# Designs tried in a protein design run: peptides against a protein of PDB entry 6D0Y. Part 13

Target 1, 225 residues: chain A of PDB entry 6D0Y
Amino acid sequence: ETEDHLESLICKVGEKSACSLESNLEGLAGVLEADLPNYKSKILRLLCTVARLLPEKLTIYTTLVGLLNARNYNFGGEFVEAMIRQLKESLKANNYNEAVYLVRFLSDLVNCHVIAAPSMVAMFENFVSVTQEEDVPQVRRDWYVYAFLSSLPWVGKELYEKKDAEMDRIFANTESYLKRRQKTHVPMLQVWTADKPHPQEEYLDCLWAQIQKLKKDRWQERHIL

## One batch from the design tools (peptide; aimed at target 1 S8 L9 N24)

Design b1_p12_5_s2 (made by RFdiffusion4, then SolubleMPNN; from b1_p12_5, 6 letters changed)
Fold by OpenDDE base, seed 5:
Structure b1_p12_5_s2 (fold): chain B 225 residues (1-225), chain A 12 residues (1-12)
Amino acid sequence: as target 1 above (225 residues)
Amino acid sequence: SAMETLEQIALS
């Protein structure tokens, strides 16, 4: 495959086809694996780019990376490293919208067996530990809690199945912080819908309530948008 | 590797 053709294949995966999505992803993974000896760097860059720029295809590309990781374990590692570097760069550049999306992407990679559950738990422990930092703006503490909570719809089920005790500790620390923090009003779009209306409340409190409900529902989202 | 412990992003 030529570089241009690879770009087309990667960008168009998941679009209308005579074959199933699963079949197309498996096929593409095979093609990409075969071309890694010649185009590894290009493929890596392309996957990082589409992962960042096409959020509507998040699960498509996490699945693709999962398939590639199963075929080439080293490549999967290189991809995760690249995404982590990008996350760090986004944080340094104060691009918090990109950063939170990258956390969600990494979270879904746990479901695709690319990132180990204990590693993701450790990352979230680090995030929530920011709430205990002294002499820092609350906006910093709030963002890491937001990044953690907003990623749980993608990975909460897996993490509680594998690391329930550790997750309970993280939740307890999060709850404690939310109770003692200064309340603020920040407009935010709800990611998932609830049938029962509730009064308008502070954005992190609202998100916390949504996550608690999701947890109570055994991490099964009842509403499809 | 991808399956190893992630770096301490929040502390970096």
Scores: peptide ipSAE 0.041, ipTM 0.751, DockQ to the pose 0.018
OpenDDE base, seeds 1, 2, 3, 4: peptide ipSAE 0.049, 0.039, 0.042, 0.039; ipTM 0.771, 0.748, 0.756, 0.749; seeds 1, 3 fail the geometry check

Design b1_p12_5_s3 (made by RFdiffusion4, then SolubleMPNN; from b1_p12_5, 6 letters changed)
Fold by OpenDDE base, seed 1:
Structure b1_p12_5_s3 (fold): chain B 225 residues (1-225), chain A 12 residues (1-12)
Amino acid sequence: as target 1 above (225 residues)
Amino acid sequence: DALETLEKISLS
């Protein structure tokens, strides 16, 4: 495949086709593997770009990377390293929406056998440990908790299957933090009913409740978080 | 920092 054609193939994978998605991904993985000797840098950049900019295709591209990793372990490693660098850059640029998405992407790479589950657990342990940092803004603490919780829909099942004790500890620490953190109280943010006004639930408390329900449901999603 | 573990991440 030509360099220009690679971009088209990578960007359009997962779109409507006469073939199954799985078949298309296997085919593309084969094409990309064959072109790595000549276009590794280009392919790496393209995959990083689509992984970052096309969140609607998260599972498509994590699966593709998983397939490529199985074919070329070194390339898989280079991709993960590139994504980690991008995550750091996003944080430096204060692009926290991109950063949290990248954490989700990396989380799903655990399911695709690219990143080891224990490593992801260790990362989340570090995230939640930020809540114990002194002399830092609460927004920093809140973000890392949010990044952790918001990634669990993609990887919680796998992590609990392999590291349930460690995950329980992380959950306990998270719950403790959520109970003691300062909450913004805005009386105007209320839903009015015939009975009484209801304060709008704080976003982290809301997410926590959703994740607790997801955990209770054995990580089988019944609703969109 | 909180991302230090990512630098030492184990790949599968």
Scores: peptide ipSAE 0.100, ipTM 0.842, DockQ to the pose 0.020
OpenDDE base, seeds 2, 3, 4, 5: peptide ipSAE 0.099, 0.050, 0.103, 0.073; ipTM 0.841, 0.785, 0.844, 0.820; seeds 4, 5 fail the geometry check

Design b1_p12_5_s4 (made by RFdiffusion4, then SolubleMPNN; from b1_p12_5, 6 letters changed)
Fold by OpenDDE base, seed 4:
Structure b1_p12_5_s4 (fold): chain B 225 residues (1-225), chain A 12 residues (1-12)
Amino acid sequence: as target 1 above (225 residues)
Amino acid sequence: SAMEELEKIALS
């Protein structure tokens, strides 16, 4: 495959096809694997780009990376490293919207067996530990809590299956922070139906309530955050 | 390792 053709294949995967998505992804993974000796760097860059710029295809590309990782473990590792670098860069640039999406992407890679669940739990432990930092802006504390909570629809089930005790600790610390942080009230943006009406809540409080509901429902959701 | 770097994102 030529570099241009690879770009086309990667960018268009998941679009209308006579074949199943799974079949297409498996086929593409095979093509990419075969071309790694010649185009590893290009393929890596392309995958990082689409992972960042096409959030609507998050699960498509995490699955693709999972398939590639299964075929070539080293490539999977290099991809994760690249995404981590990108996340760090986005944080340094105060691009929090990109950063939170990248956290979600990395979270879903746990489901694809690219990132180990214990490592993701450790990452989230450190995220929530930011709330305990002294002399830092609340926006920093809030963002890491937001990044954690907003990623749970993708990975919460897996993390609780593997590290329930640690996750409970993270939740406890999160709850503690949310109770003591400075907050403003906003209308609820409820995604999951509740048994009773909710009062006005701050954005993080709203997200927290929804995640608590999701957890209570054993991570079964009918809506997308 | 990549996993170690992942865990340390918030600490960087």
Scores: peptide ipSAE 0.491, ipTM 0.941, DockQ to the pose 0.018
OpenDDE base, seeds 1, 2, 3, 5: peptide ipSAE 0.490, 0.478, 0.475, 0.464; ipTM 0.941, 0.939, 0.938, 0.936

Design b1_p12_6 (made by RFdiffusion4)
Pose (drawn by RFdiffusion4):
Structure b1_p12_6 (pose): chain A 225 residues (1-225), chain P 12 residues (1-12)
Amino acid sequence: as target 1 above (225 residues)
Amino acid sequence: SSEEDIVEDILS
């Protein structure tokens, strides 16, 4: 009964309400502490559900997990382990669109001080390392590069300031791969073949240009909540 | 109390 009270309470946080978003998260994180001794097992799988199925509300739930971790270290560990467990499950089941949501979630948890930045950089340079794998489809290399680049809008500023020597090695490996990709197929996927008024760009070249601009902008982006 | 008010607001 109170479990249902916990689920609908987690799913609806951040919706329109009289209280501010921050006030709601601080209050919700407080009640999850009180119920945690009894319902630790259930609270855990619910947060795992929203990290997997609600990527639009991503930053809301990483902050919530961040608050619980600052107050309860063992819960933060159990959750991260569950995320690693689910990331493997998703990649094994060929659910790559679902996996990028989990990688994005783990990345943003660095901003919440739940995950150390070096651990995240180590995982990313293993992602880009897939560009070196031989006898594998380009789409495989593309996805692992995409998971890295698409996470940087959230975690980009933090990972670079803390570790820029290894991040530049990753960017160098990434730029080298992007230049040697074949783009012969793009015309079949363009809604318009014309370059005017708007070019229809291959998704990785587009994301690369976006990330490099953000880099030149000192990693300042003004949209992400 | 204040947390219960917030819970009611979220569930409304």

Design b1_p12_6_s1 (made by RFdiffusion4, then SolubleMPNN; from b1_p12_6, 7 letters changed)
Fold by OpenDDE base, seed 3:
Structure b1_p12_6_s1 (fold): chain B 225 residues (1-225), chain A 12 residues (1-12)
Amino acid sequence: as target 1 above (225 residues)
Amino acid sequence: SELQKIVDELLS
């Protein structure tokens, strides 16, 4: 395969095809593995780029990386390192929208057996530990809690299966922070229905409630958060 | 692991 053709294959995977998505991903993984000796750097860059620029294909590319990691462990490691470096750069540049997406991407890589559960738990422990830093603005503390909570739909089940005690500790710390944080007093809209009136909740409190319900439902998501 | 080292450095 030529470099140009590889780019096309990587960018277009998951689009309309006569074959199943699973078959296409397996086939592409095989092609990419075969070309790693000649095009490793190019393939690595391409995968990092599409992972970042095509969020609608998150599960497609995490699955592809999972397949590649199973074939070539070293390449999988290099990809994860590249994505973590990008996350660090996004945080330094205050590009928090990209950063939170990258955390979600990394979270789903745990399901694809690319990242170990203990490593992801350690990352979330570091995130939530920011809430204990008094010299940090609350908006920054809030973001790390948001990044943690909003990633749990992708990885919460796996993390509780592997590291339930550690996750409970993180949850306890998160709950404690949410109770003591300052909430901006804004006129709240109230949604009134015939059956159940519901006041508008603060965004982190709302997310917390949704995650608590998801946890209670054994991480079986019935509605998109 | 190398990944763990990167994770530990993430917020440094």
Scores: peptide ipSAE 0.043, ipTM 0.768, DockQ to the pose 0.018
OpenDDE base, seeds 1, 2, 4, 5: peptide ipSAE 0.037, 0.038, 0.038, 0.035; ipTM 0.738, 0.740, 0.739, 0.732

Design b1_p12_6_s2 (made by RFdiffusion4, then SolubleMPNN; from b1_p12_6, 6 letters changed)
Fold by OpenDDE base, seed 5:
Structure b1_p12_6_s2 (fold): chain B 225 residues (1-225), chain A 12 residues (1-12)
Amino acid sequence: as target 1 above (225 residues)
Amino acid sequence: SELEKITKEILS
């Protein structure tokens, strides 16, 4: 069946091949483009599914969506809408691991010219604005800050190139919040169990320090975050 | 943008 074949192609892209990944993605985009008139809904669903199930292939599928969006200017918007809807559902279901991953995925879509930089900045402004909400649990405020900061490795460079002033404001607000929030120790997974000179930092403070270093390095990642 | 609209909806 054609649908089964498409599913197989989508799931297996990026695996070992005689052709380059770029060539395979371009080829797959062409195949999917040709089938969009008949299987648009199915293709959208498949891409949403694999994007969620295969986080190790994040950049592969964001690139694929970018290619499809270039071929069909409406496809990207519909895909983004579906992903944001899924984000909403994940939040409602308290599936915060999936939710943060979806934010990262959306962030990388900016690099693939599917989401405009100003739109992503606006999303992050909205996220950080949660820190100013009254009568809400700190865990809610912390999550949106976490979602913002943890996505910057994927999109920080582009956002600062396009919206540096707005990003600086978001950073200032984030820093202000981190200074005034209640801090608790959260266990961190570490590759090495060596006795480090510095005590374990609170997870958001640690992430903030990592992002500040990344920003200082002009968003060129040199170390594993 | 549609993204902004949906984001506001998520946060509402």
Scores: peptide ipSAE 0.078, ipTM 0.837, DockQ to the pose 0.017
OpenDDE base, seeds 1, 2, 3, 4: peptide ipSAE 0.063, 0.065, 0.042, 0.069; ipTM 0.782, 0.780, 0.755, 0.782

Design b1_p12_6_s3 (made by RFdiffusion4, then SolubleMPNN; from b1_p12_6, 5 letters changed)
Fold by OpenDDE base, seed 3:
Structure b1_p12_6_s3 (fold): chain B 225 residues (1-225), chain A 12 residues (1-12)
Amino acid sequence: as target 1 above (225 residues)
Amino acid sequence: SELEKIVQEILS
């Protein structure tokens, strides 16, 4: 495969096809594996780019990386390192929307056996520990809590299956912080239906309630959070 | 930094 062709294949995976998505992903993984000796750096950069720029294809690209990781363990590690570097750059550039998306992407990589569950738990422990820091703006503490909570739809089930005690401690610390933090009204884009009347709440309190409901429902999502 | 810690946790 030429570089241009590889770019096209990677960008268009998951689009209209006569074959199933699963078969297309397996086929693409095979093609990419075969080309790693010649185009490793290019493939790595392409995957990082599409992962970042095409959030609607999150599960497609996490699955693809999972397939590649199963074939080439070193590549999986290098990809994770690249994504973490991008997370650092996003935070430095104050691009918090991209940063939180990257956390979600990394979270879904746990389901694809690219990142170990204990490592992700440790990551979230570090996030929530920021709430205990003194002389730090609340907006910083709030962001790490938001990044944690908003990622749980992608990884909460897996983490509770393997690290339930640790997750319960993280939840307890989160709840404690939410109770003591200063609350302000923040408009949300979420629309509540008449079937579920909901008073206007602060955005983190609302998210917390949604995650608690998701947890109660055994992480079976009924609506997009 | 917190992010550096995260890197070490994931890569460990």
Scores: peptide ipSAE 0.040, ipTM 0.750, DockQ to the pose 0.018
OpenDDE base, seeds 1, 2, 4, 5: peptide ipSAE 0.036, 0.037, 0.039, 0.034; ipTM 0.736, 0.738, 0.744, 0.728

Design b1_p12_6_s4 (made by RFdiffusion4, then SolubleMPNN; from b1_p12_6, 4 letters changed)
Fold by OpenDDE base, seed 5:
Structure b1_p12_6_s4 (fold): chain B 225 residues (1-225), chain A 12 residues (1-12)
Amino acid sequence: as target 1 above (225 residues)
Amino acid sequence: SELEKIVEEILS
């Protein structure tokens, strides 16, 4: 395959075809594996790029990376390293929108057997530990809690299956923080309807309630969050 | 693991 062709294949995966998505992903993984000796760097860059630029295809590309990781463990590791490095850079640059998406992407990689559950738990422990930092803006503490909670729809089930005790501790720390933090007004995130008479809840409290319900439902999502 | 090392340093 040429570089241009590889780019086309990677960017267009998941589009309409005569074959199933699973079949297409398996096929693409095979093609990419075969081309790694010649185009490793290019493929790595392409995958990182599409992962960041096409959030609507998150599960497609996490699955693809999972398939590649199964074929070439070293490449999978390099991809994860690149994504985590990008996360660090985003945080340093205060690009919190990109950062939170990257956390979600990494979270779904746990389901694809690319990232081990204990490693993701450790990451979330680090995030929630920011709530205990002194002399930092609350907006910083709030963001890390948001990044943690907003990623749980993708990985909460797996983490509780593997690390329930550690997750319970993280939840306890999160709950404690949410109770003691200063609550502020947030912009309207949803259109108010007459059948929803309750005022909009503070965004982290609302998210916490949603995640608590998801946990209660054994991480089976029944409603759009 | 290498990933664990990166995670430990992610907020540094």
Scores: peptide ipSAE 0.047, ipTM 0.781, DockQ to the pose 0.018
OpenDDE base, seeds 1, 2, 3, 4: peptide ipSAE 0.041, 0.042, 0.044, 0.041; ipTM 0.768, 0.768, 0.773, 0.766

Design b1_p12_7 (made by RFdiffusion4)
Pose (drawn by RFdiffusion4):
Structure b1_p12_7 (pose): chain A 225 residues (1-225), chain P 12 residues (1-12)
Amino acid sequence: as target 1 above (225 residues)
Amino acid sequence: ETEEELEEIARA
């Protein structure tokens, strides 16, 4: 019964309400502490559900997990392990669109001080390392590069300041791969073939240009909540 | 009902 009270309470956090978003998260994180001794098992899989199925509300739930971790270290560990467990499950089942949501979530948890930045950089340079794998489809290399680049809007500023020597090695490997990709197929996927008024760009070249501009902008982006 | 309970929790 109270489980249902916990689920609908987790799913609706951050919706329109009289209280501020921060006040709601601080209050909700407090009640999840109180119920945690009895319902640790349930609270865990609910947070795993929203990290998988609600990527639009991503930063709301990473902050919530961040608050619980600062107050309960063993819960933070159990959750991260569950995320690693699910990331493997998703990649094995060929659910790559679902996997990028989990990678994004793990990345943003670095801003919440749940995951150390070196651990995240190590995982990313293993992602880009897929560009070196031989006898694999370009789409495989493309996705692992995409998972890395699409996470940087959230975790980009943190990972670079803490470790820029290894991040530049990753960017160098990334730029080298992007230049040697074949784009012969793009015309079949363009809504307009004309370059005016708006070019229809291949999605990775577009994301690359976006990330490089954010880099020149000292990793300052003014939209992400 | 859930939104009201959440607002009550936040006010506390």

Design b1_p12_7_s1 (made by RFdiffusion4, then SolubleMPNN; from b1_p12_7, 4 letters changed)
Fold by OpenDDE base, seed 3:
Structure b1_p12_7_s1 (fold): chain B 225 residues (1-225), chain A 12 residues (1-12)
Amino acid sequence: as target 1 above (225 residues)
Amino acid sequence: STLEELEKIALA
């Protein structure tokens, strides 16, 4: 495969095709593996780029990386390292939207057997520990809690299966923080339901409630058809 | 730091 052709294949995977997505991913993984001796650096860069720029294809590219990791463990490791570097750069640059997406991407890599579950737990422990930092803006504390909670739809099930005690501790710490943090007074905006109006929930409280329900439901989400 | 801890991610 030519370099330009590889770019096309990687960018377009998951789009309309006569074949199933699974078959296309397996085929692409095979092609990429075969070309690693000649184009490893280019392939690595391409995968990192599309992973970052095409968030709508998150699960496609995590799956592809999982397949590649199974074929070439070293390459999988290099990819993770590259993504971690990008996460660090995003945080340093205060690009928090990219950063939270990258955390979510890394979270899904646990499901793809690329990142070890205990390592992800440790990362989340570190995130939630930011809530205990003194003399820092609340926005910093809030963001790390948000990054943690917003990633759980992708990895919560796996983490609780492997590290339930540690996850419970993280949840307890999160709950404690959410109870004591200052909430921005949302001027009496109310959400109207069919039966009665209620005050609009603060965004982190809302997310917390959603995650608690997800946890209660054994991390099974309803899908919109 | 939190950033430094990211380097400790173990691969599966």
Scores: peptide ipSAE 0.167, ipTM 0.856, DockQ to the pose 0.019
OpenDDE base, seeds 1, 2, 4, 5: peptide ipSAE 0.040, 0.137, 0.077, 0.162; ipTM 0.739, 0.832, 0.818, 0.854

Design b1_p12_7_s2 (made by RFdiffusion4, then SolubleMPNN; from b1_p12_7, 5 letters changed)
Fold by OpenDDE base, seed 4:
Structure b1_p12_7_s2 (fold): chain B 225 residues (1-225), chain A 12 residues (1-12)
Amino acid sequence: as target 1 above (225 residues)
Amino acid sequence: STLEELEKIALE
């Protein structure tokens, strides 16, 4: 494949086709593997770009990378390294929205057997450990907790299957932090019922509740009310 | 290693 054609193939994967998505991804992985000797850097850049720019195709590209990793382990490693670098750059640039998305992307790579579950657990341990840092802005602590919690819909099941004890510890530390953190006073909506009026939950508290429910439901999102 | 790289993210 030519360089330009590769770009087209990578960008358009997952779009309407006469073939199944799985077959298309397998086919594309084969094409990309064959062209790695000539276009590795380009392919790497393209995959990183689409991963960042097309969040709606997150699982498509994580799956593609998973397939490529199975074919070429070194390339998979290089891709992960590139994404980690991008995450670090996003954090340095205070681009927290991009950063959290990248954490989610990396999380889904665990499901695709690109990143080992223990490695992801270790990352999340470090994220939550930020809550214990002294003399740092709360926004930093909050972000790492948010990044952790918001990624669990994609990887929580796998992590608990592999590292349940460690995950429980992370959850305990998270819960402890959420209880003691200062909540911002913002005008809030209130749910008023005849019997039980409740204020709108703070965003991290709300997310925590959702994740707790998800965990209780064995990480099956369709059970979330 | 990938593990080491992942672990360093929060340290920066």
Scores: peptide ipSAE 0.195, ipTM 0.863, DockQ to the pose 0.017
OpenDDE base, seeds 1, 2, 3, 5: peptide ipSAE 0.187, 0.184, 0.178, 0.180; ipTM 0.860, 0.859, 0.857, 0.857

Design b1_p12_7_s3 (made by RFdiffusion4, then SolubleMPNN; from b1_p12_7, 5 letters changed)
Fold by OpenDDE base, seed 4:
Structure b1_p12_7_s3 (fold): chain B 225 residues (1-225), chain A 12 residues (1-12)
Amino acid sequence: as target 1 above (225 residues)
Amino acid sequence: STLEELERIAQE
């Protein structure tokens, strides 16, 4: 395939087709594998780009990368490294929305057998450990907790299946932090909702409650978080 | 390693 055609194939995967998505992804993975000797760098860049620009196709591209990783393990590793670099760059640039999405993307790569569960657990341990840092802004602590919790719908099941003890520790640390952190927005909102049976809750507390329910439901999602 | 890279994200 030509370079331009590869771009088209990568960008359009998951669109309407007479074939199943799975078949299309398998086919595309084969095409990309065959062209890696000539277009590895381009393919890598394209995949990174579409992964970032098309969040609605997150699972499509994680699956594609999973298929490629199975065919070419080194390429899978290079892709992960590229995404990690991008995550670090996003954090440095204070692009927290991009960063959290990338964490979610990396999380789903665990399901696709591109990233090992223990590695992801270690990352989340490191994230939650930020809550223990001294003399750092709460926004930093909050973000890493948010990044962790908001990614669990994509990877929580897999992580608990393989690293339940470690995950429980992370959860305990998270809960401890959430109890002791400052909540500046809730008190203001409660003034208006004091008589309501379900007052508005701070966003991390709300997310925590949702994740706790998801965990209780054995990570079977029944509603959109 | 990938593990090491993942573990270093929050250290930046």
Scores: peptide ipSAE 0.230, ipTM 0.882, DockQ to the pose 0.017
OpenDDE base, seeds 1, 2, 3, 5: peptide ipSAE 0.224, 0.226, 0.222, 0.221; ipTM 0.880, 0.881, 0.880, 0.879

Design b1_p12_7_s4 (made by RFdiffusion4, then SolubleMPNN; from b1_p12_7, 5 letters changed)
Fold by OpenDDE base, seed 4:
Structure b1_p12_7_s4 (fold): chain B 225 residues (1-225), chain A 12 residues (1-12)
Amino acid sequence: as target 1 above (225 residues)
Amino acid sequence: STLEELEKIALS
C-alpha cells in the first residue's frame, strides 16, 4: 500500500460499504499490520490524527487500534504513548475540549483490550487527586472531575467489574469535592430517567447525578448523557 | 504500568 492509499483507507473506514464494519476493520487491520515495516510512523500519525479529529468515529478507531494491538502489541503501546503525549499537549495548550475527548478515547481503548483496566483506574485516581491540590484554580479541579465522570459511560462497567473498590474510593473523593466546591447554577437540559423530577443543577452536579444513576443501573445506558 | 507513568507525566 502507498502512503496516500493508507490515508484514504484509514479515513474512510466505517463509511458506507457492502461489507460489515467488522469485516472492514479486520481487513484494514491486516493491511496496516502488513505495512508497518515500511510505514509505521505514517500509520501511527494517521491513527492519532483521526482519533483526535473524528470524534464521531471514536468506537471505529478504538476498535481498529484494538485489532492492531492484537496483531502487533508493540504498535499498540506506541499508539497509547502517542495519545498520552497528545493529551499532555492539549492540556498545556488549554485545549480542554480535545483533552476530555482524548480521555474518553483512552477509556474506550480499555474495552478494546489496548489499555489495562488498572491503568485507567490509576489515571482517574490521578485526575481526581487534582481536587486535593492547594492553590489551584477551581476550573482545573472541575475539569479533571469532568474528564473522569464524562468518560465513565464508556468504561465504567469494565472498571467496576475489575476494580470496584478503587472506583468506589474515586467516587467518594469526587462526591466530597462536589459538595464543597463553589457552585454556579446554570440552566441545563437534564437527560436521565428518574422517578422524581430533578431541579436545575450546575453542570457537574447534573453530570454526577447522571453518572450515579448510570452506576445504579449497572452501567446500562438508556439515555444520551 | 507504563500508562500510569505516562499519565503522571501528562499531569505534571
Scores: peptide ipSAE 0.041, ipTM 0.741, DockQ to the pose 0.017
OpenDDE base, seeds 1, 2, 3, 5: peptide ipSAE 0.033, 0.036, 0.038, 0.037; ipTM 0.729, 0.741, 0.729, 0.734; seed 2 fails the geometry check

Design b1_p12_8 (made by RFdiffusion4)
Pose (drawn by RFdiffusion4):
Structure b1_p12_8 (pose): chain A 225 residues (1-225), chain P 12 residues (1-12)
Amino acid sequence: as target 1 above (225 residues)
Amino acid sequence: AAAAVAELEAAA
């Protein structure tokens, strides 16, 4: 019964309400502490559900997990392990669109001080390392590069300041791969073939230009909540 | 904090 009270309470956080978003998260994180001794098992799989199925509300739930971790270290560990467990499950089942949501979630947890930045950089340079794998489809290399680049809008500022020597090695490997990609197929996927008024760009070249501009902008982006 | 929880419970 109270489980249902926990689920609908987790899913609706951040919706329109009289209280501010921050006040709601601080209050919700407090009640999840109180119910945690009895319902640790349930609270865990609910947070795993929203990290997998609600990427639009991503930053809301990473902050919530961040608050519970600062107050309860063992819960933070159990959750991260569950995320690693689910990331493997998703990649094994060929659910790559779902996997990028989990990678984005793990990345943003670095801003919440749940995951150390070196651990995240190590995982990313293993992602880009897929560009070196031989006898594999370009789409495989593309996705692992995409998972890295698409997470940087959230975790980009943190990972670079803490470790820029290894991050530049990753960017160098990434730029080298992007230049040697074949784009012969793009015309079949363009809604317009004309370059005016708006070019229809290949999605990775577009995301690359976007990330490099953010880099030149000292990693300052003014939209992500 | 309790008021925010009560509002969220009413919304749920």

